Peptides against a protein of PDB entry 8RAJ. Designs and how they scored, part 47

Target 1, 54 residues: chain A of PDB entry 8RAJ
Amino acid sequence: LPAENEDPDKAVVDLHRSPPKTKDPDLTPSGIIAKVKAGDMTQETARELLLAMR

## One batch from the design tools (peptide; made by RFdiffusion4, then SolubleMPNN)

Design b2_p21_8_s1 (from b2_p21_8, 10 letters changed)
Fold by OpenDDE base, seed 5:
Formats: sequence, C-alpha cells, structure tokens
Structure b2_p21_8_s1 (fold): chain B 54 residues (1-54), chain A 21 residues (1-21)
Amino acid sequence: as target 1 above (54 residues)
Amino acid sequence: EEEERRKREAEEALEELDAMP
C-alpha cells in the first residue's frame, strides 16, 4: 500500500508572504474556518490569517 | 465591494473562531 504521505508541509500558509491575491478557495475566510474544523489548521494560524484580511 | 465583503466575511469568521473551544 503506498503510504499516502500527506505532506503536512503543503497546508502551511506562509503568514510572512503578503496575502497572495489568491483566488484559492482555501484562503477565503470560510475556507480557513473549514480547515480549522477539519484539524488541518491551528486556531492561532487561522486567527493571524483572518486578522490580516480585516 | 469585493474588499468590503472579504473584510465582513473575515470579521464573521473571527467571531466563529472565538466561539470554538
């Protein structure tokens, strides 16, 4: 069975990168909350991202 | 309009995040 190494490194939104003008649904406020609820993002990282969008 | 929408959605998401245990 290929170990699906879900590389946890792909979910690290670099907070020091200017919020990309991301049409990425994953960086919408709703997408951030969905990742927190899924356990794919910490509440702290989500808070910092959402505060940067305010 | 899109920026104001995103700000509002971010504020609502912060309130939802603050309600999480």
Scores: peptide ipSAE 0.613, ipTM 0.920, DockQ to the pose 0.614
Fold by OpenDDE base, seed 2:
Structure b2_p21_8_s1 (fold): chain B 54 residues (1-54), chain A 21 residues (1-21)
Amino acid sequence: as target 1 above (54 residues)
Amino acid sequence: EEEERRKREAEEALEELDAMP
């Protein structure tokens, strides 16, 4: 099976990119908190994303 | 309704984030 190069750079939420209109389950409030708990997102980035959803 | 739900879920998630060490 060709190793799908999951480019590790796809995990960087560019805050300057318009949030993809895709219901990315990872960009829901609960998904953001889950990423912080997993160590995949900083608390600062999570706070900025959640404030933009308010 | 979907916007108000998202806003509420974001407020609850901010409270959870502020409770993290």
Scores: peptide ipSAE 0.616, ipTM 0.920, DockQ to the pose 0.604
Fold by OpenDDE base, seed 3:
Structure b2_p21_8_s1 (fold): chain B 54 residues (1-54), chain A 21 residues (1-21)
Amino acid sequence: as target 1 above (54 residues)
Amino acid sequence: EEEERRKREAEEALEELDAMP
């Protein structure tokens, strides 16, 4: 069985680029909170992202 | 409308984040 190396393409969220108008569920305010709760995002990174969306 | 909704959802998410331990 080929191990699907799902390289988690760590979407390097470029905090200095205008938040992409991406409908990416992972970049919605709720998706950010879900990542923090899952341990996949730091609270600091989440705070910076959410502040940029305000 | 979509931008105003996103701003509101971001403010609510910041409040939820501030309530996390």
Scores: peptide ipSAE 0.614, ipTM 0.920, DockQ to the pose 0.596
Fold by OpenDDE base, seed 4:
Structure b2_p21_8_s1 (fold): chain B 54 residues (1-54), chain A 21 residues (1-21)
Amino acid sequence: as target 1 above (54 residues)
Amino acid sequence: EEEERRKREAEEALEELDAMP
């Protein structure tokens, strides 16, 4: 099966769209922090996402 | 209740983020 190259451009979390109620573990507060620690997300983007969840 | 939990987890994560270098 061809590995679907998930275009890294589709990971643009539209910060202005209400986060879909996707139980994506990657969009949990802990998942966001894990991405920042991994270098996969900026602290600024993480801050904006977390503020939108408050 | 799930919303209040998410708000708390987001606040704790913001504190952790603000503590990062």
Scores: peptide ipSAE 0.616, ipTM 0.920, DockQ to the pose 0.601

Design b2_p21_8_s2 (from b2_p21_8, 10 letters changed)
Fold by OpenDDE base, seed 5:
Structure b2_p21_8_s2 (fold): chain B 54 residues (1-54), chain A 21 residues (1-21)
Amino acid sequence: as target 1 above (54 residues)
Amino acid sequence: MEEERRREEAERALEELDAMP
């Protein structure tokens, strides 16, 4: 069975890109917290994203 | 309306993040 190497490179939200007005559920405040709880995002990256939405 | 909701949700999410170990 091919181990689905979920490329960790596809979840790098470019913090220098203006927060995409994307209806991306993964970039909602709740989606960010869910990724941190899952271990898919660092607390530091989550903090920077949430501060940019404030 | 949507931007204000997102800001309020981001503030609550920051409080939740600050409560994480």
Scores: peptide ipSAE 0.612, ipTM 0.914, DockQ to the pose 0.607
Fold by OpenDDE base, seed 4:
Parts: C-alpha cells; structure tokens; sequence
Structure b2_p21_8_s2 (fold): chain B 54 residues (1-54), chain A 21 residues (1-21)
C-alpha cells in the first residue's frame, strides 16, 4: 500500500481553534516535545501550543 | 483533575523546551 503522503498542510495546527478533544498523542505535552526533538515542529510553535494548554 | 494534570505536564514541557539549545 503506498504510504499516504500525509499532506504537510494537515500539520498546520490551527492554534486559534480550540484544541480538538482528540486524544491525539501528538498533541500531548510529551508529543509536542517529541516532535520538536524530531525536527517536525519549531520551538516557537511548540511554545504557543504548550502555553495554550496552561 | 485531567485539565490540571495537562497544565502541570505543559508547564514541565515548557521548562524542557527552554532547556533545548
């Protein structure tokens, strides 16, 4: 099966939309930090997301 | 309770982020 090219445009977390109540492990504080460490998220975007969870 | 845990986890994650080079 071809790996679905996850459109990089779907990775635009709309910071202005209330975080979906999705238990997406990728939107947990630990998941955000993991994405920054992987180079998949900027430190700035991670900071904004984490501040919105505070 | 779940929101408070998420807040505390986010605060610790911000501290970890501030420690990144």
Amino acid sequence: as target 1 above (54 residues)
Amino acid sequence: MEEERRREEAERALEELDAMP
Scores: peptide ipSAE 0.611, ipTM 0.914, DockQ to the pose 0.600
Fold by OpenDDE base, seed 1:
Structure b2_p21_8_s2 (fold): chain B 54 residues (1-54), chain A 21 residues (1-21)
Amino acid sequence: as target 1 above (54 residues)
Amino acid sequence: MEEERRREEAERALEELDAMP
């Protein structure tokens, strides 16, 4: 099966787009924290995303 | 209800983020 090219460009969370009502577990508050702990997200980006959910 | 839960989860996650080194 061809590896689905996960376009790294689709991982760019548009911080200016209203946080998508994404059921994406990766964009839940817990998923954001998990990405920061994994080194896959900066603390700054995580802060901005979480503040937009408040 | 879902938005309020998400808000409360985000607030707790901000506190966890502020506690990270």
Scores: peptide ipSAE 0.612, ipTM 0.914, DockQ to the pose 0.586
Fold by OpenDDE base, seed 2:
Structure b2_p21_8_s2 (fold): chain B 54 residues (1-54), chain A 21 residues (1-21)
Amino acid sequence: as target 1 above (54 residues)
Amino acid sequence: MEEERRREEAERALEELDAMP
């Protein structure tokens, strides 16, 4: 079976990339908090994303 | 309206984040 190379780079939220106009539920304020609680996002990255939405 | 709602949701999420240990 070809190992699907899930590029580990897909989890890096590039803060310099314009927030995709995608209704990504993971980029809502509630989705960001859910990722922090799950351990999938640092509090620092979450703070930067939330401040950019203010 | 949608931008204001997103701003208010982000402010509440920052308060929740600041309350995390």
Scores: peptide ipSAE 0.611, ipTM 0.914, DockQ to the pose 0.622

Design b2_p21_8_s3 (from b2_p21_8, 10 letters changed)
Fold by OpenDDE base, seed 2:
Structure b2_p21_8_s3 (fold): chain B 54 residues (1-54), chain A 21 residues (1-21)
Amino acid sequence: as target 1 above (54 residues)
Amino acid sequence: MEEERRRREAEEALEELDAMP
């Protein structure tokens, strides 16, 4: 079976990339908090994203 | 309307984040 190279680079939220106009449920305020609680996002990165939405 | 909702949800999420240990 070809190992699907899930590029580990797909999880890096590039803070310099314009927020994709995608209704990414993971980039909603509630989705960001859910990622922090899951350990998939740092509190620091979450703070920066939430401040940019204010 | 949608921007004000998103702003409020972001403010509430920042308060929740500040309450995390």
Scores: peptide ipSAE 0.614, ipTM 0.916, DockQ to the pose 0.623
Fold by OpenDDE base, seed 1:
Structure b2_p21_8_s3 (fold): chain B 54 residues (1-54), chain A 21 residues (1-21)
Amino acid sequence: as target 1 above (54 residues)
Amino acid sequence: MEEERRRREAEEALEELDAMP
């Protein structure tokens, strides 16, 4: 099966888009924290995302 | 209900983020 090219460009969370009502586990508060701990997200980007969910 | 839960989880996650080195 061809590896679905996860376009790295689709991982750009548009911070200016209203936080999608994404059931994406990766954009939950816990998923954001997990990405920061993994080094896949900056603390700054995580802060902005979490503040937009408040 | 779901929005209030997400808001609380986001606030707890901000506190966790502020505690990160």
Scores: peptide ipSAE 0.614, ipTM 0.916, DockQ to the pose 0.586
Fold by OpenDDE base, seed 4:
Structure b2_p21_8_s3 (fold): chain B 54 residues (1-54), chain A 21 residues (1-21)
Amino acid sequence: as target 1 above (54 residues)
Amino acid sequence: MEEERRRREAEEALEELDAMP
């Protein structure tokens, strides 16, 4: 099966929408840091997400 | 309880992010 090209446009986490109550492991503080380390997220976007969880 | 844990984990992650080059 071709890897679904996750459109990079779907990675626009709407920071103005209440974080979905989805236990998406990708939206945990540790998951955010892992994405930054992988180069899949900017440090700026990660900072904004983490500040919204504070 | 869960919110305070998430807040702490977010604070620790911000410190880790600030330590990144």
Scores: peptide ipSAE 0.614, ipTM 0.916, DockQ to the pose 0.606
Fold by OpenDDE base, seed 5:
Structure b2_p21_8_s3 (fold): chain B 54 residues (1-54), chain A 21 residues (1-21)
Amino acid sequence: as target 1 above (54 residues)
Amino acid sequence: MEEERRRREAEEALEELDAMP
């Protein structure tokens, strides 16, 4: 069975793109914190995203 | 309303992030 290497490249939120007005649950403040806790996002990337929402 | 809610939730999330080791 091919291990689905979930390409880590598909989760790169382009920080230079204006925060998409996406109803994407993964880009909510709570979704960002959940990704950090899961190890799917760095604390630094999470900080930059949250500061852009403030 | 939604923007102010999102701002508050982002401030609370920054405090939670600052409490992480």
Scores: peptide ipSAE 0.614, ipTM 0.916, DockQ to the pose 0.610

Design b2_p21_8_s4 (from b2_p21_8, 8 letters changed)
Fold by OpenDDE base, seed 5:
Structure b2_p21_8_s4 (fold): chain B 54 residues (1-54), chain A 21 residues (1-21)
Amino acid sequence: as target 1 above (54 residues)
Amino acid sequence: AEEERRRREAEAALEELDAMP
């Protein structure tokens, strides 16, 4: 059975990687704010992501 | 046009983030 290598690294938004032009609902400005409100993202990480989208 | 929309949405989200405790 191929161990589903759920690459745990896919959950790490590499802030230094150009934001994927993927319509990832989780990487929209609203999705970032939703993650912060859920406790799934720090305000600092959210600020860096949003600044890179400006 | 899509990039400009995303920029405006990011600016509004930064304002919302700065209003968080």
Scores: peptide ipSAE 0.622, ipTM 0.921, DockQ to the pose 0.600
Fold by OpenDDE base, seed 3:
Structure b2_p21_8_s4 (fold): chain B 54 residues (1-54), chain A 21 residues (1-21)
Amino acid sequence: as target 1 above (54 residues)
Amino acid sequence: AEEERRRREAEAALEELDAMP
């Protein structure tokens, strides 16, 4: 199975844009926390995303 | 209702984030 090359350049969520009303599980509050725990997101970036959802 | 749920989930996730080392 070809490893899906998740192009790392597509993950630049513009933090200054209103949080996308995404159904992406990776951009839910729980998905953000999961990325931080995995080391795929910084705590700072996670904090900014979560504050924008509050 | 969905927006209020998401707000509560984000608030709980901020508390979980603040508990991380």
Scores: peptide ipSAE 0.621, ipTM 0.921, DockQ to the pose 0.585
Fold by OpenDDE base, seed 2:
Structure b2_p21_8_s4 (fold): chain B 54 residues (1-54), chain A 21 residues (1-21)
Amino acid sequence: as target 1 above (54 residues)
Amino acid sequence: AEEERRRREAEAALEELDAMP
């Protein structure tokens, strides 16, 4: 089985990259809050993402 | 309707984020 090397760099949401046209469940308001609670996202990055959805 | 829902969910998530230590 080819180990799909999930590139660890795919976890960094680049705010300057065009938002993926896919409804990434990880970029929902609830998904963003879940990432902050897990320690996978900073509160600052979460705030910037949520403000862009307002 | 979907945009308004997402906006309301984002606003509630900002309030939750501002309540985090």
Scores: peptide ipSAE 0.621, ipTM 0.921, DockQ to the pose 0.602
Fold by OpenDDE base, seed 4:
Structure b2_p21_8_s4 (fold): chain B 54 residues (1-54), chain A 21 residues (1-21)
Amino acid sequence: as target 1 above (54 residues)
Amino acid sequence: AEEERRRREAEAALEELDAMP
């Protein structure tokens, strides 16, 4: 089953929604940094996400 | 323990982010 269509524009990580307890490797501190390095996330969004994990 | 680990990892990631140009 092709689960290919997470529109990258629909990953509005609602920073006000409790981070889903998904073991999503992409929402780990290291995964956030990897997305910034890849150009897939802004430094500002990464900062807000990481601040919410402190 | 897991929350404290995530907190430390997030703090280190913020330091890495602040070091990015």
Scores: peptide ipSAE 0.621, ipTM 0.921, DockQ to the pose 0.634

## One batch from the design tools (peptide; made by RFdiffusion4, then SolubleMPNN)

Design b2_p22_1_s1 (from b2_p22_1, 10 letters changed)
Fold by OpenDDE base, seed 1:
Structure b2_p22_1_s1 (fold): chain B 54 residues (1-54), chain A 22 residues (1-22)
Amino acid sequence: as target 1 above (54 residues)
Amino acid sequence: SAEEEKRREEAERALEELDAMP
């Protein structure tokens, strides 16, 4: 099986870039909250992402 | 855009949920 190099660098949401218009369910407001609840995202990072979407 | 407005409203609600987290 080719190791899909999940480039961990692609998960770095550039907070200074326009909020990704990505249909990525993980970058929706609900997806962000889900990541915080799972312990996969800090509350601070989540706050910054959500504020950028406001 | 109506989709952008909806996303903004969802983000505002998510911020309120985040502020309610311990």
Scores: peptide ipSAE 0.604, ipTM 0.913, DockQ to the pose 0.580
Fold by OpenDDE base, seed 5:
Structure b2_p22_1_s1 (fold): chain B 54 residues (1-54), chain A 22 residues (1-22)
Amino acid sequence: as target 1 above (54 residues)
Amino acid sequence: SAEEEKRREEAERALEELDAMP
């Protein structure tokens, strides 16, 4: 079974792009916190993303 | 929009959770 290596390169959220109204579960507040807990996102990047959603 | 308000409330709660992380 091919391990679905979800390409880590597709998770580069361009912080300078207006938060896409993407229903991307990875860009929800809960998805951002999950990435930080997994070690896949820095707290600083998560803070900037969440502040842009406020 | 009710969806935009819900997303803002979820983002505020997520910021509080992030600030509680060591």
Scores: peptide ipSAE 0.602, ipTM 0.912, DockQ to the pose 0.585
Fold by OpenDDE base, seed 4:
Structure b2_p22_1_s1 (fold): chain B 54 residues (1-54), chain A 22 residues (1-22)
Amino acid sequence: as target 1 above (54 residues)
Amino acid sequence: SAEEEKRREEAERALEELDAMP
């Protein structure tokens, strides 16, 4: 089975691009907090994303 | 938009939760 190398570069949310209206559950406020709690996102990156949604 | 306002309120609560993290 090919290990899907999920290219870690796909997780670079371009914070300077208007957050796409992606119904991506991972880009919801709750999804961001869940990623921080999981250690998959820094508190700083989470803060910037959440401030952009305000 | 009511959806944008809801998202803003969710983001504000998430910022408060983030500020409460160690």
Scores: peptide ipSAE 0.603, ipTM 0.913, DockQ to the pose 0.599
Fold by OpenDDE base, seed 2:
Structure b2_p22_1_s1 (fold): chain B 54 residues (1-54), chain A 22 residues (1-22)
Amino acid sequence: as target 1 above (54 residues)
Amino acid sequence: SAEEEKRREEAERALEELDAMP
């Protein structure tokens, strides 16, 4: 069975990488708030991402 | 850009919502 090494490092939003102009719905302001409410993102990480979009 | 302004306004409203979270 090929171990799909889902590299857990893909979930680390590198805050030092220019916010990808990715149409990632999860990186919209509303998507960020939804992740915080779901417990999938910390308030601190959400704050840093939102401040970088301002 | 109108898209950049819209994103900025959405981010500002999201920061206000985040500050209202417990």
Scores: peptide ipSAE 0.602, ipTM 0.913, DockQ to the pose 0.610

Design b2_p22_1_s2 (from b2_p22_1, 9 letters changed)
Fold by OpenDDE base, seed 3:
Structure b2_p22_1_s2 (fold): chain B 54 residues (1-54), chain A 22 residues (1-22)
Amino acid sequence: as target 1 above (54 residues)
Amino acid sequence: SAAEEEKRRAAEAALEELDAMP
């Protein structure tokens, strides 16, 4: 059975792909809550950020 | 803007979720 030559050279990471405009998921209300649940943000800091979005 | 109103509503809902956390 011919070994499929997986050409290793097709991992051209297109460095010119504009970084997805990651709307920093971290600055959305849902992202803030996710950080608190993960322990990456205090409830107090999250509350201040969310109040500023009102 | 509609996007600001959506953010405001989402922030209000997230504050309710935050206040429900132990």
Scores: peptide ipSAE 0.629, ipTM 0.917, DockQ to the pose 0.591
Fold by OpenDDE base, seed 1:
Structure b2_p22_1_s2 (fold): chain B 54 residues (1-54), chain A 22 residues (1-22)
Amino acid sequence: as target 1 above (54 residues)
Amino acid sequence: SAAEEEKRRAAEAALEELDAMP
């Protein structure tokens, strides 16, 4: 049986990880707000990410 | 960079939208 490696590469935005040089479209200001609205991100985490981009 | 300034401005606008969320 092939093990379903569900690689949960849900990009856990590790706030302590050097920002990936990849333009993660999910890490744009608009992408962050979209995740909050979808319930996929907390307002607190979104605020910390957006403050780091300012 | 113009791209960094655009990202900064977009982050400021997104923070305002986030602060307006209930």
Scores: peptide ipSAE 0.617, ipTM 0.915, DockQ to the pose 0.610
Fold by OpenDDE base, seed 2:
Structure b2_p22_1_s2 (fold): chain B 54 residues (1-54), chain A 22 residues (1-22)
Amino acid sequence: as target 1 above (54 residues)
Amino acid sequence: SAAEEEKRRAAEAALEELDAMP
C-alpha cells in the first residue's frame, strides 16, 4: 500500500492564527434552537448556552 | 457592541421560544 506522504507541514494549524470568525452556526441562538428542534440538543443544554449569551 | 446587543436580544427571543416548547 503506498504510504501517502501526507506532508506533515500542512498539519501545523497555526494556533496563533485567530480561527476565522466562522460564526459557528451551531453557537448562534437560532442554531441552538434548530438543534433542539432536530433532537440534536436537549432543552436544558440549550437553556444553559442561551443564558450565557444574555 | 451592537453585535453583542444583537446576540443578547436573539438569545432572549430564543429563550422565550425554548420555554414555549412542549
Scores: peptide ipSAE 0.628, ipTM 0.916, DockQ to the pose 0.622
Fold by OpenDDE base, seed 5:
Structure b2_p22_1_s2 (fold): chain B 54 residues (1-54), chain A 22 residues (1-22)
Amino acid sequence: as target 1 above (54 residues)
Amino acid sequence: SAAEEEKRRAAEAALEELDAMP
């Protein structure tokens, strides 16, 4: 079975894209911190996302 | 909304955790 190439660019939360109204557990404050710890998100992008949720 | 306040509080706590990261 071909490994579905999940395009790594889909994991980049575009701050200018309206957050998908899907309860993506990855867009919770805890999910953002988990992505930073995993190296999947920069601290700067995480800061901007978290500030927008404040 | 209670859900918005919970998200706001969680975002504030996550910002503090982010500021504590090296």
Scores: peptide ipSAE 0.616, ipTM 0.915, DockQ to the pose 0.600

Design b2_p22_1_s3 (from b2_p22_1, 9 letters changed)
Fold by OpenDDE base, seed 3:
Structure b2_p22_1_s3 (fold): chain B 54 residues (1-54), chain A 22 residues (1-22)
Amino acid sequence: as target 1 above (54 residues)
Amino acid sequence: SAAEARRRAEAEEALRELDALP
């Protein structure tokens, strides 16, 4: 099975850049909550992202 | 816009869900 090389460069969401209007399911409100539940995102980072989308 | 209002509502709902996490 090819190891999905998760490019480590995609993980730096610049929180001070306009919230990405990306159709990326991982950056939707539900995707953010899913990452927190998975342990892949802190509650603090999730809070900042969600506040920027409000 | 209606799209902005939906996104805002989804973010406000997700914030409530986040605050309910341990």
Scores: peptide ipSAE 0.606, ipTM 0.915, DockQ to the pose 0.596
Fold by OpenDDE base, seed 2:
Structure b2_p22_1_s3 (fold): chain B 54 residues (1-54), chain A 22 residues (1-22)
Amino acid sequence: as target 1 above (54 residues)
Amino acid sequence: SAAEARRRAEAEEALRELDALP
């Protein structure tokens, strides 16, 4: 049985860590809104991320 | 940069969409 150790700690976007230089499509304004609509991101975290991109 | 201006405009639009979410 492949233990999919999905490390749950990899899903936390640390806002205080330098943004990974990877064009993470999930960190685009559209990707952030999609995560909020999916329930994968809080509205508060989304607001902070979007304000930092303005 | 034109790319930076696009990203800012997209972020401002996304903030308006976020404020319109229930």
Scores: peptide ipSAE 0.605, ipTM 0.916, DockQ to the pose 0.594
Fold by OpenDDE base, seed 5:
Structure b2_p22_1_s3 (fold): chain B 54 residues (1-54), chain A 22 residues (1-22)
Amino acid sequence: as target 1 above (54 residues)
Amino acid sequence: SAAEARRRAEAEEALRELDALP
């Protein structure tokens, strides 16, 4: 059986989805900045997420 | 809560870091 290694690590953060009640490390302020630096998140998406955490 | 206040402060710092990115 080919393990479809769909890299589960591209969690597309849907801004319209209720934030998961789990401490998603990818949704920490530092994790958001790390994703932007990696090119995995836009600055606009990161801005909206960080503003929602204020 | 103290945890919410920390997350808010971290988010405000991260916004400043984001605005400093090219």
Scores: peptide ipSAE 0.606, ipTM 0.916, DockQ to the pose 0.640
Fold by OpenDDE base, seed 1:
Structure b2_p22_1_s3 (fold): chain B 54 residues (1-54), chain A 22 residues (1-22)
Amino acid sequence: as target 1 above (54 residues)
Amino acid sequence: SAAEARRRAEAEEALRELDALP
């Protein structure tokens, strides 16, 4: 069975790391909300990310 | 920047959407 390389670099968005200037579609306001709706991000982490983008 | 102003407005909208989530 091919081991699905679950890339463990599911980018733990380290809030203490300067927000990557990369247009990561996953770090857009809409992408953050989509991750919360999917259960991939907590509402608390999403709030902190969105506040840092304001 | 106009791009920064858009991102800020999108973040403010997403915060309102986040507060509306169960």
Scores: peptide ipSAE 0.606, ipTM 0.915, DockQ to the pose 0.618

Design b2_p22_1_s4 (from b2_p22_1, 10 letters changed)
Fold by OpenDDE base, seed 5:
Structure b2_p22_1_s4 (fold): chain B 54 residues (1-54), chain A 22 residues (1-22)
Amino acid sequence: as target 1 above (54 residues)
Amino acid sequence: SEEERERREEAERALEELDAMP
């Protein structure tokens, strides 16, 4: 079976797009921190997302 | 809204947690 390289790029929230008021668990502060801890998000991207929520 | 306030307070705590990460 060809390993479907699921492009991890689809999980990159475009920070230049105002985060929709989405109940997306991936866009919650806790979800962002969980992704950083999992290695699925950089600390810098997480910082920018969290600052936009302040 | 109350939801926006709670989300802001959660984001502030998450920034503090992020700043404590190595």
Scores: peptide ipSAE 0.602, ipTM 0.913, DockQ to the pose 0.617
Fold by OpenDDE base, seed 3:
Structure b2_p22_1_s4 (fold): chain B 54 residues (1-54), chain A 22 residues (1-22)
Amino acid sequence: as target 1 above (54 residues)
Amino acid sequence: SEEERERREEAERALEELDAMP
């Protein structure tokens, strides 16, 4: 299956699914912080994602 | 894994940065 380059604008991270061991740069700690700074993610959603990576 | 440790340490630093946001 070709790796669908999911448009970075539509990665709806299902927070109820254990975050996969993603190499997705948009789901790295730095990528999450960048989305919050851009206004593309809430601080609460970012906190939940980062806590799951701890 | 070293990669898992580095990701955890980066997530901890990112939580501190997030808590410092107004």
Scores: peptide ipSAE 0.598, ipTM 0.912, DockQ to the pose 0.567
Fold by OpenDDE base, seed 2:
Structure b2_p22_1_s4 (fold): chain B 54 residues (1-54), chain A 22 residues (1-22)
Amino acid sequence: as target 1 above (54 residues)
Amino acid sequence: SEEERERREEAERALEELDAMP
């Protein structure tokens, strides 16, 4: 069985890219907070993303 | 849009939660 290459390119959310209108659960306000709590995102990056959604 | 309002209100609550983190 071909190993699904889980491409470990967790897309570095380019903060300068307009917040994607993506229904990506990882980019919802709740998903952002979950990433911070998991240590997968900095509080600073989370703040910038959330401010762009306001 | 209602969907834009809901996302804005969710983002505001998430900012308050983030400000409460140490």
Scores: peptide ipSAE 0.601, ipTM 0.913, DockQ to the pose 0.582
Fold by OpenDDE base, seed 4:
Order: structure tokens, then C-alpha cells, then sequence
Structure b2_p22_1_s4 (fold): chain B 54 residues (1-54), chain A 22 residues (1-22)
């Protein structure tokens, strides 16, 4: 089975780029919280993303 | 816009939820 190399570099949301108006459910406030709860995102990174969305 | 306000209010609630995490 090819290990789906989910390129970890694609998960680096450039916090200095205006948050794309991405319909990406993973970049919604609820999606960010879900990633933190799953252990896939740090609380610090989540805080920075959410602060940029307000 | 209304969409920007809703997103802001959702982000604010998510920050409160994040601050409540251990």
C-alpha cells in the first residue's frame, strides 16, 4: 500500500498570507479546534490561526 | 459583511474553547 505521504509542508498554513477564503473545512474555526483535539495541531498554532480569522 | 461577522464570532468562540483546554 503506498503510504500516502501527506506532505507535512501542505499543513503549514502560511500565517503571514491572508487566510485564503478557502472552503477548506480544515481551516474553519471548528476544523482548527478538531485538529487540536486530535493532536494534529498545537494550541499555539491554532491560537495564531484563529486570531487571524477574527 | 455578515459572513465576516459570523466568521469572527465563530473564531472568538473557538478561542474561548481553546483557552478552556488543559
Amino acid sequence: as target 1 above (54 residues)
Amino acid sequence: SEEERERREEAERALEELDAMP
Scores: peptide ipSAE 0.599, ipTM 0.913, DockQ to the pose 0.607

